# Ledger of designs, part 26: peptides against a protein of PDB entry 4AID

Target 1, 242 residues: chain A of PDB entry 4AID
Amino acid sequence: FDIKRKTIEWGGKTLVLETGRIARQADGAVLATMGETVVLATAVFAKSQKPGQDFFPLTVNYQEKTFAAGKIPGGFFKREGRPSEKETLVSRLIDRPIRPLFVKGFKNEVQVVVTVLQHDLENDPDILGMVAASAALCLSGAPFMGPIGAARVGWVDGAYVLNPTLDEMKESKMDLVVAGTADAVMMVESEIQELSEEIVLGGVNFAHQQMQAVIDAIIDLAEHAAKEPFAFEPEDTDAIKA

## One batch from the design tools (peptide; aimed at target 1 V103 F230 F232)

Design b2_p16_6_s4 (made by RFdiffusion4, then SolubleMPNN; from b2_p16_6, 10 letters changed)
Fold by OpenDDE base, seed 5:
Structure b2_p16_6_s4 (fold): chain B 242 residues (1-242), chain A 16 residues (1-16)
Amino acid sequence: as target 1 above (242 residues)
Amino acid sequence: MSAWEKENLARIAELR
C-alpha cells in the first residue's frame, strides 16, 4: 500500500491527513485525524454526464455511524435511513464552500461522503470533515479549484481560540465556522452572543489566516498523491450565460 | 492538459 501522509501542527493540535489505506475504490479518499477524532472523506465523480443533465449534481453526505456512537455523547441509535439534524447541517456546511469551486459547465455526478469513524469528545468532526472533503476532492482528479481550508473560531476570555474543544465552546461567546480558499472566504456560519461586528470580522480574518496551513498541507498531499486531472473542457454554451 | 488544469496549476504556483 502506498500510504501518503501529511502531518502539521494546527492550533496546538496535530492534524494528520492520510491517503492510500482505506476506500481505494474512490476517486479521492482521505483519513483526517485531530486528537482522537477521525473522519474518512471520499470523493467519487462520474466520468460522463447524464443525458439531459441541466444542473451540477453534487451531493455531500456527512454521517456519524452508529458504531462510533459508543464514543459520541447522547448515544441514541439513529434509526437507519434518516440523517440527524447535525448530519444535515454539517453536510450543508461542507457543500457550501466546495460547490462554487467546481469548473463551470461540469455536470458529472459528484458524491462527497464524510464518515466519522471516531470521536474523542474534544475535537468536533465537522471542521475535520470539511478539511478531509477538500483534500479528497483535490486528490480525486475532479475539476475542483480547491483546496478549501476550514476553521472554527471561539471567543473565550476576550481572545480568539482556533478550533476550541467542546468544553472550551461552553465558555465561548462565538461559534464561528469559516471556510475558504487561499485567496477568499467562501463561507461563514456563526452563532454569536452579543459580540461586536469588529470582533466577528476579526474572527473571520483569524480563521482565514489559520486555515492557510491546512490549505498548504492539502496542496502538499495532492502533489504526492493526486490522480491525474480529469480531462474536461466545458462546452462554449455554458461559458456565455453571464 | 485542459484549460482548467492549466489554470489550477497556475493558481497553485502563485500560492507558493
Scores: peptide ipSAE 0.387, ipTM 0.894, DockQ to the pose 0.892
OpenDDE base, seeds 1, 2, 3, 4: peptide ipSAE 0.335, 0.343, 0.353, 0.366; ipTM 0.877, 0.879, 0.884, 0.886

Design b2_p16_7 (made by RFdiffusion4)
Pose (drawn by RFdiffusion4):
Parts: C-alpha cells; sequence; structure tokens
Structure b2_p16_7 (pose): chain A 242 residues (1-242), chain P 16 residues (1-16)
C-alpha cells in the first residue's frame, strides 16, 4: 500500500516522500528523494515507559553508506564503522529541533534513524535527512507536535538562495541551516562571511517562508498515511500548582 | 485526545 507526495517541486528540485513500501514494521518510515539523493528515515517509539525513567530518551542516528556514492570504504575493514564528524553533526542537527516538540511529560524511548542510500553529488542529504526524519515522525503516531521543515539558505550575488547545491556553495558567503514548525523557527546553524545582522536575520526568515511547502507536503502525506495517534495525556498538575 | 487536538490545530492552520 504505497503512497507518495511527490509533488512539491521545491526550489526547482523535485522532492518525493514515499511510505508503505520500505520498512513497514517501523512506526514511521519514509523514503525521501530530492533530486537524486535518497535517504530512508525510520521512526520507532516504545509503547511503554520504563520504570523510573525521568527524562525523555530520544536517539537520532544519521548514517551515510558509502555505496550511496559508488565507493568502497578506505578503512582497513572496508566497512563503515564509528560515525564520522559529518554523521554526528547531522545527528545533532536533527535532534535539536525535534527534542522540544514532543509533548511535555512524554518519556518513552524514541529512536529515529536516517540512512543515506544514494548521493547525487549535488543535493546535500543533510537537509533532506531532516525533512525525512520529520515525515517519519509524523507518520509514526508519536506525540510529536506538527511537522518540522528545514532548509539551507545561501547568499550568492547579493540574493538569498534556497537549498544551494554543493557547487553553488563555493560561491556563497553564507551557510545557514534553519529548521522550524509552521509557527516558529526552531534552530539555526551557520557559517557567515561577516554579513550584517539584518541580512543574516533575513536569511533565517527567508528559510522559514521557503520551508512551508515542505511542512505542507508532510501534512499531506500524514493525512493519507499516518498511523493512529498514540494517546498520551499529560498530568493536570494545574490545580496543585495554583 | 490532546495529541489529536494538536494535529487538528495544525490542519486548521494549513487550511487557512
Amino acid sequence: as target 1 above (242 residues)
Amino acid sequence: SFVEELREEAKEKKEE
């Protein structure tokens, strides 16, 4: 039972989100394609709380398979091993904006895994990885507040540029990743060539505008394909506090 | 449920 939101031509690149064919045993699994870079994002959460668990346990693992680029690993063991700098950075890049959007009071194990299956030498899977992770979360039925969008905004020839490719990045004076909900920007991360607060802030806002098409697309797929929501009521400590 | 309410709010905002 196969389902796509393949629409979203997004910033001139085709973004496809598919579910129901791959990884049907996960709570949420989305194969996401942008251009010809492909990642599988899976989301599973435990249907129970561990005794005495006192914080919200969430793990995000982002991993790149070297076959995503037609190469065998250079390591002595010719197999991927410990995460690289890029994999741990991208893992925090997904975790940061998601961790706060789970319902206050929820403490079940949640694991989201994003695996890079194909890299097209143009579209960085890191942003795509964020979007696919967000899509799988929505589809899983966990208490995850609305979808998250994300984009990379560059600054080339005096204009904002959405999701610039790797070659476009050589000419950019800004590298800004923004992830947000429909209402709010949730995270920023950047490296900037001494641009003003105004332009930087402008790129953040441009990104928040440009990522709406993605949130819409996730909401659209969730309308067709999401699992039943997991019931979770927080405790009404409201009367005790007053 | 509370989670359903949050999702309905997101849909209503999308429709607007």

Design b2_p16_7_s1 (made by RFdiffusion4, then SolubleMPNN; from b2_p16_7, 10 letters changed)
Fold by OpenDDE base, seed 1:
Structure b2_p16_7_s1 (fold): chain B 242 residues (1-242), chain A 16 residues (1-16)
Amino acid sequence: as target 1 above (242 residues)
Amino acid sequence: TYVEEIREAFLAKRKA
């Protein structure tokens, strides 16, 4: 198997991005690991636009499947067939920052699927899923102007904490999820307990700085493992210059 | 080519 792997130290944890072992039928596929939490992201895109397609048909699906449920808190009773509130939320957290990064005029169907394979009860698979989805898209050859990075920031004992554990989050006055490119913050989602705007804005900046190592890791993986870019030309060339 | 522009834009993000 031609397996490509990138490993970095990130927030005091080892992040591993791997491609080439599983899901080879996808356009892009990444196994991401942090601690003992493992996710699989797959990206698939259509090679043609459907007749009469008027919008960009991106679907993002985050799933905590029942086979991993023995290691996922509350997973035992997820009825097969409806996304949980968490799965719906995380699917949106992945969708929001990636959707605007597709080349304007691209209207081929794109499906991103993130599957939680293992959960360690310390590292939340949501951030890992965002990173894995970004990496899978960058490997796919789709006209995606990524990568994105992502980070969670906590506020514990008067300091920022990168990707706090589930136990550290119980003591955190902030749950701040940020996604962005090298150049820009694309998405912020925050729950805060009586913190100043200055602390929250500082948390966004901290997240954006800390995710650069992840962005660089995705780029390095893509340099070695990305498919050739899909030959796409948008019909409206004026839309690329805007 | 447009494909080259996408690739260059992708790789340029590493230098920022």
Scores: peptide ipSAE 0.152, ipTM 0.795, DockQ to the pose 0.561
OpenDDE base, seeds 2, 3, 4, 5: peptide ipSAE 0.023, 0.051, 0.119, 0.024; ipTM 0.633, 0.673, 0.692, 0.647; seed 2 fails the geometry check

Design b2_p16_7_s2 (made by RFdiffusion4, then SolubleMPNN; from b2_p16_7, 8 letters changed)
Fold by OpenDDE base, seed 2:
Structure b2_p16_7_s2 (fold): chain B 242 residues (1-242), chain A 16 residues (1-16)
Amino acid sequence: as target 1 above (242 residues)
Amino acid sequence: SYVEKVREEFLEKRRR
């Protein structure tokens, strides 16, 4: 077993990214921990394109398993078969920033699965899931031009708070989720209560600055554990003007 | 090659 681990302090919490212990059948797999919240992200990609495939077939599935339900707020026995509203929303939050970072012309199937294994009732697994998915893709050898980082920003007592706890979020006037690369913001999702545009824009900048430590941690993990990039040639060479 | 370019860009992003 070749286990690689990166640990950082992030917003006053320990973030751990681990690979090599579980889910070795995936192209990339990352066990991510923040506090006592634990997620497993796996990335799998097909080694060939399906005949007649005309779009990029990326699927992202965030899921909260029933065995974790006793530790997940609102985790009632999910009726078999349909994602919850939360699972659907978080799957989209992960999909939105990663989809544009795949190399143009790559049309092999890609499946990203994020599974919540444990919840501490303080740290939301959505941000952790975004980070873990980014890391798993960077390890996989898929033509993903990440990493992305992600952060939640609150506004509590007239200050920005990085990844507020579920209890701190009750007092927050802002729920701002940002995802981006080292160079650019890729996605913003926000719920705001009576705040100026200046405070919101400052929150986006704060998030982007704070996620750099996560991006660097994913890079460090990838330097030690990533597979070689998958060799492929896109069919439509004419559309890839450098 | 295209593959070499993608590999270089991927490795450069990991070195930042």
Scores: peptide ipSAE 0.327, ipTM 0.880, DockQ to the pose 0.370
OpenDDE base, seeds 1, 3, 4, 5: peptide ipSAE 0.021, 0.282, 0.244, 0.025; ipTM 0.647, 0.868, 0.849, 0.657; seeds 1, 5 fail the geometry check

Design b2_p16_7_s3 (made by RFdiffusion4, then SolubleMPNN; from b2_p16_7, 8 letters changed)
Fold by OpenDDE base, seed 1:
Formats: sequence, C-alpha cells, structure tokens
Structure b2_p16_7_s3 (fold): chain B 242 residues (1-242), chain A 16 residues (1-16)
Amino acid sequence: as target 1 above (242 residues)
Amino acid sequence: TYVEKIREEFLEKRRE
C-alpha cells in the first residue's frame, strides 16, 4: 500500500489528508479527517468526450450515508434515494468554487463524490468535504486549476473564529463559508446577525488567509501522490474566429 | 509544485 498522508494543525485542530488506502479505482481519492469527523472524496473523469457534448458535465454529490447513521445528526431515516436539503446544499457549496477552475473547453464527464464516514458532533463535514474534494481533484490528473481551500468563520465574543464547533456556532453572530484559490476568493455564503459589512469583509479576508495552509497541504500531497496530468489540448476557440 | 506544473502545462497549451 502506497499511503501518502499530510497532517497540519489548522484552527487549533488536526487536519489529516490521506490517499492510497481506499477507493483506488477512482482517478483521485482522499480520506480527510478533522477531529473525529471523517470524509471520503473521490474524483473520476472520463478520458474522452461524449459525442454531441456541448457543456461541461460536472456532477458533485455530497452524501451522509446510513453506515454513518447514529454519528450524524438527523441520520435516522434518510429514505434511500433523495438527497436531503443539507446534502443538496453542501453539494452546491463544493460545486460552485471548483466548476470555474476546470480548463476551458474540457467537456469530459467529471464526478466528485464526498461521503461522510464519521461525524464527531463538533466538526461539520461540509468544510472538510470541500477540502477533500479539492485534494481528490488535484490528485486525479484532471485538468483542474485548483487547489481550492475552504473555511467557515464565526463571530464569537467580538472575534473571528476559524471553523467554530457546532456548539460555538450557537453563540456566533456569523456563519460565513468561504472557498478560494491561493490568489482569489471563489465563493462566499453567509448568514449574518446584525453585523457590519466591514466585519463580514474582514471575515472573508480572514478565511482566505487561514485557508492558505490547507492549499499548501494539498499541494504537498499532490507533489507526492498525484497522477500524471491528463493529456488534454483545449481547442483554441480563438483560432476558429479568425 | 506539481499543481503549478499542471497549471503551467494547461495554460501553455491554451496559448498555443
């Protein structure tokens, strides 16, 4: 087993990114752990475009499966088949920042699946899922211009809190989820209670600064474990206009 | 980095 692991301290918690143990049939696969919350991200991409494919066919699925039932809030009666509201929301949170980062003209099918394996009831698997999906794509060889990092920011007792626990979030006046590259913020989602725009913008900047350690960790993992880049030549769409 | 090499390769191929 060629297992590669990166471990960092992040917001006072241990983040572990691991590849090579499970889901070896995927193009990229990452087991990510923060506290006792564990997610598996897999990335698979087609090696050819389907005939008549006119759009980029990216599918992102976040899932809290029944084998993690009893360790996931609300896990009792997920009727087999329809994603929950949370699963739908988190799938979109992962999709939004990664979709723009694929090379223009790439229209091969890409599937990203994030599966929650364990939940500690302190660390929400959404942020961890975003990080794991980014890492899995970077390992896959797909023409993905990542990595992205992600962070949740709270506002507790007049200060920013990186990835606050579910209990700390009860006292937080802000639920701010940010995703971005090393150079840019790609996505912001926020729920805010009576905070100034200045505090919110400061929270975005704080998130972007704090996610750099995660981006660096994904790069380090990719340097040791990524597959060879997929041989893709983007069609020069500018040459057809001449 | 490997990720940078991927970026460079795809950015270069797009400019050609």
Scores: peptide ipSAE 0.180, ipTM 0.695, DockQ to the pose 0.093
OpenDDE base, seeds 2, 3, 4, 5: peptide ipSAE 0.117, 0.045, 0.069, 0.010; ipTM 0.725, 0.631, 0.724, 0.438; seed 2 fails the geometry check

Design b2_p16_7_s4 (made by RFdiffusion4, then SolubleMPNN; from b2_p16_7, 8 letters changed)
Fold by OpenDDE base, seed 5:
Structure b2_p16_7_s4 (fold): chain B 242 residues (1-242), chain A 16 residues (1-16)
Amino acid sequence: as target 1 above (242 residues)
Amino acid sequence: TYVEELREAILRKRRE
């Protein structure tokens, strides 16, 4: 197995991005770990456009139904059934920042699947899932102009907290999820309890600064493990330079 | 390809 791994310290936790061990049938696959929370992101894209395809067919599917606390389950038992509300929301959180980063005119089917394999009951797998999805796309060879980073920011005891634990979040006056590139914030989702706009904007900036280490980690992993870029020429080149 | 060149350029700029 040609296993590539990047490890960084991030917000006082170890973030591990790994590829090459599992899901090798995907175009990109990343096992991401933060604390003892583990997610698998896979990216698959069609090598041709469907006849008559008029929109970009990106599907993002985040799944928690098969996670095991403190265990990596052997095999992806897709529980039959509708996504939970959380799974639907997190799927959208991942979709929103990545969708605009595909090369314009690319209308091949893209499927991103994020599966929670293990949950430590401290680290929410949503942020980790966003990071893993970004990494999987960067490895896939798809015409994705990522990476994105992501971060959750809390406000606890009058300070910003990067990726607060589920217990710290109970005391947090802010649940701020940010995703972005090195250069730009792409998405903000926030639940705020009576905080000033200044504190919230400061939280967005804090998140964007803190996610740079993750972006750099994805780049480093991609340099060592990315597939050759898919040979694609966009119809509108001017729209890509903007 | 144009996409490859652009991707490489973005990756380079993010390492600087």
Scores: peptide ipSAE 0.271, ipTM 0.836, DockQ to the pose 0.678
OpenDDE base, seeds 1, 2, 3, 4: peptide ipSAE 0.022, 0.273, 0.204, 0.234; ipTM 0.622, 0.834, 0.768, 0.788; seeds 2, 3 fail the geometry check

Design b2_p16_8 (made by RFdiffusion4)
Pose (drawn by RFdiffusion4):
Structure b2_p16_8 (pose): chain A 242 residues (1-242), chain P 16 residues (1-16)
Amino acid sequence: as target 1 above (242 residues)
Amino acid sequence: KTFFEKYLEEVREKRE
């Protein structure tokens, strides 16, 4: 039972989100394509709370398969091993904006895994990885507040540029990743060539405008394909506090 | 409706 939101031509690039064919056993699994870069994002959460668990345990693993680029690993063991700098950075990039959007009071294990299956030498899977992770979370049924969008905004020839490619990045004076909900920007990360607070802030806002088409697209797929929501009521400590 | 279902309903209303 296969389902896509393949629409979203997004910033001139085709973004497809598919579910129900791959990884049916996960709570949420989305194969996401942008251009010709492909990632599978899966989301599983435990349906129970561990005794005495006192914080919200969430793990995000982002991993690149070298076959995503037609190469065998250079390591002595010719297999992927410990995460690289890029994999741990991208893992925190997904974790940061998601961790706060789970319902306050929820402490079940949650694991989201994003695996890069194909890289097109143009579209960085890192942003795509964020979108696919958000899509799988929505579909899983876990207490995860609305979808997250994300984008990279560059600054080329005096204008904002959405999701610039790797070659476009050579000419950009800004590298800004923003992830947000429909209402709010949730995270920023950037490297900037001494641009003003105004322009930087402008790029953050441009990104938040430009990522709405993605949140819409996730909401659309969730309307067609999400699992039943997991019931979770937080404790009404409201009367005791007053 | 649960707390989370009410939130999803609000998201749908805001989208309209």

Design b2_p16_8_s1 (made by RFdiffusion4, then SolubleMPNN; from b2_p16_8, 7 letters changed)
Fold by OpenDDE base, seed 1:
Structure b2_p16_8_s1 (fold): chain B 242 residues (1-242), chain A 16 residues (1-16)
Amino acid sequence: as target 1 above (242 residues)
Amino acid sequence: MTPLEKYREKLREKRA
């Protein structure tokens, strides 16, 4: 087994990105660990466009499966079949920043699946899932203009906190999720309690700075483990209809 | 040059 691993210290926690052990049949597959929270991201893309496909068919599916639910609060056997509200929200959080980063005119089916394998009750698997999905896409050979990084920022005792624990979040006046590339912020989602716009904007900047180490880690992993890029050239006709 | 290759180049330039 050719296992590639990247490990970094990130916000006082060990982030591990691993490929080559699990889901080898996917175009990209990453096992990501932060603390004792573990997620598996897989990326699969079609090698041809379906006849008459007029939109980009990206599907993102975040799942907190029942085998991990023995440690997830409220993880009683959620009826096999419909995503929870959390799973739906996190699927959108992953979708939003990655969708615009595909090469224009690429209309092959892309499926990103993020599965929570373990939860430590401190590190939320949503941020880890965003990072893992980004890494899996970068490994896949799909025409993805990533990587993205992601970070959660809290405001605790008058300071920014990177990826606050679930306990630190109880005392936080901010829940700020940011995703972006090295060059740009792609997505902001925020819940804020009585904070100035200046503090919030500072939080976005803090998140974008802190995610660079993750972006660099994804690139380093991709340099060692990425598949050959899929040969895709957009048809000139898709450039004219924009 | 793929987006990933371009990104790798930018990162190599920042590390140098």
Scores: peptide ipSAE 0.192, ipTM 0.772, DockQ to the pose 0.287
OpenDDE base, seeds 2, 3, 4, 5: peptide ipSAE 0.059, 0.114, 0.095, 0.182; ipTM 0.706, 0.763, 0.713, 0.760; seed 2 fails the geometry check

Design b2_p16_8_s2 (made by RFdiffusion4, then SolubleMPNN; from b2_p16_8, 5 letters changed)
Fold by OpenDDE base, seed 3:
Structure b2_p16_8_s2 (fold): chain B 242 residues (1-242), chain A 16 residues (1-16)
Amino acid sequence: as target 1 above (242 residues)
Amino acid sequence: MTPLEKYLEELREKRK
């Protein structure tokens, strides 16, 4: 097994990104850990486009499996079937920032699956899932113009808090989730209680600054463990306009 | 140059 691992300190917590031990049949696979919360992200893409495919067929599935449910708040043994509201929401949070970063004209099927393996009751697996999905895509060889980072920002006692715990979030006047590249914010999702626009914009900037360390960690992992990039030439759509 | 290689090169250039 060729196991590659990157470890960083991030918001007073250890973030670990690991590849090469699990899900080796995927194009990219990353085991990500923050505190004692653990997620597995896998990325798989088709090596050909389906005939008549007119849209980009990206599917993102975030799953909180039953074996982790004994430690997931409100996690009863979920019957196989319909995603929970949380799983649906987090799947969208992961999808939104990654979808626009695929090379234009790429219409091969892409499947990203994020599975919660462990929950520590402090660190929400959504942010970790976003990071892990980004890393898995960067390792896959898919024509993905990532990495993205992600961060949650709270507002507690008149200060920004990076990735507040579930208990700290009860005292937070802000739940701000940001995702972006090194250069750009790609997604903002926010729930805010009576805060100024200045504080919110400052929170977005804070998140984008704090996610740079994660982006750098994904890049470092990819430099050592990424597959050969898939040979994809976008159809020269500019040649049709001449 | 792959999308990732291009992105990595652009990031390396911005860091100089």
Scores: peptide ipSAE 0.092, ipTM 0.717, DockQ to the pose 0.376
OpenDDE base, seeds 1, 2, 4, 5: peptide ipSAE 0.058, 0.029, 0.055, 0.051; ipTM 0.658, 0.636, 0.686, 0.682; seed 2 fails the geometry check

Design b2_p16_8_s3 (made by RFdiffusion4, then SolubleMPNN; from b2_p16_8, 6 letters changed)
Fold by OpenDDE base, seed 3:
Structure b2_p16_8_s3 (fold): chain B 242 residues (1-242), chain A 16 residues (1-16)
Amino acid sequence: as target 1 above (242 residues)
Amino acid sequence: MTPFEKFLEELRKKRK
């Protein structure tokens, strides 16, 4: 087993990104851990486009599996079927920042699956899932112009808090989820209670600064474990304008 | 061009 691991301290917690042990049949697979919350992200992409494919067929599926049932709040044996509201929301949170980062004209099927393996009741698997999905895509060889980082920012006792615990979030006046590249913010989702625009903008900047360590960790992991980039040349749509 | 994009470009150059 060629196992590659990157470990960083992030917001006073240990973030671990691991590849090479699980889901080897995927193009990219990352086991991500923060505290005792554990997620598996897998990325799979088709090596050809379907005839007549007009749109980019990206599917993102975040799942809280029944084996984590009893450690996930409200995690009873959910019958196989419709995603929960949380699973639907988190799937969108992952999709939004990654979708625009694929090379223009790439229309091969891409499937990202994030599975919560363990939940510690402190660290929300959504941020960890975003990070893991980014890492899995970077390892896959897909024409993904990532990595993205992600962070949650709280506002507790007049200060920004990086990735607040579920208990700290009860006292937080802000739930701010940010995702971005090294150079740009790609997505903001926020719930805010009576805070100034200045504090919110400061929270976005704080998130973007704090996610750089995650971006660097994904790059370092990819330098050691990424598959060879898929040979994709976008159809030179500019050659039709001559 | 991100650090990762630079890395990918270097990997592509090693194939030629």
Scores: peptide ipSAE 0.055, ipTM 0.663, DockQ to the pose 0.102
OpenDDE base, seeds 1, 2, 4, 5: peptide ipSAE 0.020, 0.022, 0.014, 0.053; ipTM 0.585, 0.580, 0.466, 0.704; seed 2 fails the geometry check

Design b2_p16_8_s4 (made by RFdiffusion4, then SolubleMPNN; from b2_p16_8, 7 letters changed)
Fold by OpenDDE base, seed 5:
Structure b2_p16_8_s4 (fold): chain B 242 residues (1-242), chain A 16 residues (1-16)
Amino acid sequence: as target 1 above (242 residues)
Amino acid sequence: MTPLEKYREELKKKRE
C-alpha cells in the first residue's frame, strides 16, 4: 500500500490526513482524523459528460454511520434510508464552498461522499468532513480549484476558540463555521447569541487565518499523492455570447 | 495552471 499521511497540530489537536489505505477505487479518498473522530471522504468523477447535460452535476453526501471501533469499512457507503436533518445540513455545508471552485464549463458528474467512521463525542465530524472532502477532491485529479479549509469558531469566556469541543460549544455564544481558500472566504454559517458584528467578523477572520494550516496540509498531501490532473479544456462559452 | 498548482508553486517559493 502506498500510504501517504500528513499530520499537523491544529487548535491544540492532532489533525491527520491519510490516503492510500482505503477506498482506492475512488478518484480521491482521504481518511481524516481529529482527536478520535474519523471520517472518510471519497471523490469520484465521470470521465465524460452525459449527452444533454446542462448543469454541473455535483452531489455531496455526508453520512453519520458510526462503525464499531477498529472497523474501517471499504468502499462507497450508501446509507440505508433517508438522510437525517444533520446529514442534509452538513452535506450542504460541504457543497456550498466547493461547488463554485470547479472549472467553469465542467459538467461531468462529481460525487463526494463523506462517511463518519468514528465519533469521539468531543470533535464534531462536520468540520473534519469539510477538510476531508477538500483533500479528496484535490487528490482526485478533478478540475477543482481548491483546496478549501474549514474551521468552527466559538466564543467562550470572551475569546475565540478554534474547533470547540461539543462540551465547550454548550458555553459558546457563537457557532461559526467558515470555509475558504487561501485567498478568500467562500462560506459562512453562523448561529450567534447576542454578539456584536465586530466579534462575528473577527471570528470569520480568525477562522480564515486558522484554516491556512489545513490548506497547506492538504496541498502537502496532494503534492505527494494527487493523481494527474484530468485533461479538461472548458468550452469557451464567453465566445458564444458575441 | 489551477489555483492548487499556483498555490503549490507559491508554497515551494516560500519553502526555498
Scores: peptide ipSAE 0.109, ipTM 0.733, DockQ to the pose 0.223
OpenDDE base, seeds 1, 2, 3, 4: peptide ipSAE 0.042, 0.101, 0.105, 0.039; ipTM 0.691, 0.733, 0.718, 0.693

## One batch from the design tools (peptide; aimed at target 1 C138 A225 E228 P229)

Design b2_p17_1 (made by RFdiffusion4)
Pose (drawn by RFdiffusion4):
Structure b2_p17_1 (pose): chain A 242 residues (1-242), chain P 17 residues (1-17)
Amino acid sequence: as target 1 above (242 residues)
Amino acid sequence: EEERKEWFEKWKERYLH
C-alpha cells in the first residue's frame, strides 16, 4: 500500500516522500528523494515507559553508506564503522529541533534513524535527512507536535538562495540551516562571512517562509498514511501547583 | 481511507495546535 507526496517541486528541486513500501515494521518510515539524493528515515517508539525513567530518552542516528556514492570505504576493514564528524553533526542537527516538540511529560524510548542511500553530488542529504526524519515522526503516531521543516539558505550575488547545491556553496557568503514548525523557528546553525544582523536575520526568516511547502507536504502525506495517534495525556498537576 | 481521515483528525486535535 504505497503512497507518495511527490509534488512539492521545492525551490526548483523535486522532493518526493514515499511510505508503505520500505520498512513497514517501523512505526514511521519514509523514503525521501530530493533531486537524486535518497534517504530512508525510520521512526520507532516504545509503547511503554521504563520504570523510574525520569527524562525523555530520544536517540537520533544519521548514517551515510558509502555505496550512496559508488565507493567502497578506504578503511582497513572496508566497512563503515564509528560515525564520522559529519554523521554526529547531522545527528545533533535533527535531534535539536525535535527533542522539544514531543509532548511534555512523555518518556518512552524514541529512536529515529536516517540512512543515506544515494547521494547525487549536488543536493546535501543533511537537510533532506531532517525533512525525512520529520515525515517519519508524523507518520509514526508518537506525541510529536506538528511537522518540522528545514532548509539551508545561502547568500549569493546579494540575494538569499534556498537549498543551494554543493557548487553554489562555493560562491556563497553564508551557510545557514534553519529548522522550524509552521509557527516557529526552532533552530539555527550557520557559518557567515561577516554579514549584518539584518541580513542574517533575513535569511532565517526567508528559510522559515520557504520551508512551509515542506510542512504542508508532510501534513499531506500524514493525512493519507499516518498511523493511529498514540494516546498520551499529561498529568494535570494544574490544581496542585495553584 | 475513512479510518485514516478519522485518525488524522484525532492527530490534528491532539498535536497540531

Design b2_p17_1_s1 (made by RFdiffusion4, then SolubleMPNN; from b2_p17_1, 9 letters changed)
Fold by OpenDDE base, seed 1:
Structure b2_p17_1_s1 (fold): chain B 242 residues (1-242), chain A 17 residues (1-17)
Amino acid sequence: as target 1 above (242 residues)
Amino acid sequence: MEEQRERFEKRKALLLK
């Protein structure tokens, strides 16, 4: 087993990114852990374009399977069925920042699946899922111009808090999710209670600064474990307009 | 960190060729 692992301290918590143990049939697969929350991200891409494919067929699926529940309040087997509202939202939070980072003209099918394997009831698996999906894509050899980092920012007792716990979030005046590359913010999603635009913009900047360590951790993992880049030549779309 | 990012960016630039 060629297991590669990167561990960093991030927001006072240990973040672990691991590859090589699970989902070996995927193009990229990352097991990510923060606290006792654990997610598996897999990336799979087609090695050819389907005939007549006119758009980029990216599918992102985030899943909170009942196997992850130490104590999910509610004890009901979520039957194999329609994604929950949360699963649908988090799938979009992952999709939004990664979709623009694929090489223009790449129209091979890409599937990203994030599965929550364990939940500690303190660390929300959404941010961890975003990080894991980014890492899995960087390992895959797909023409993905990531990594992205991601962070949640709270505002508790007049200060920014990186990835607040679910209990700290009850006292937070801000739920700010940011995703970006090393150089740019790609996505912001925010719920805010009675805060100035200045505090919110400061939260975006704080998130972007704090995600740099995650971006560097993904790059370090990719240097040791990434597949060879898929040979993709973008069709010169400018030559067809003459 | 910067040198590692530069190596990774060079690897990505090969995906654009």
Scores: peptide ipSAE 0.345, ipTM 0.876, DockQ to the pose 0.193
OpenDDE base, seeds 2, 3, 4, 5: peptide ipSAE 0.319, 0.306, 0.087, 0.032; ipTM 0.869, 0.865, 0.676, 0.640

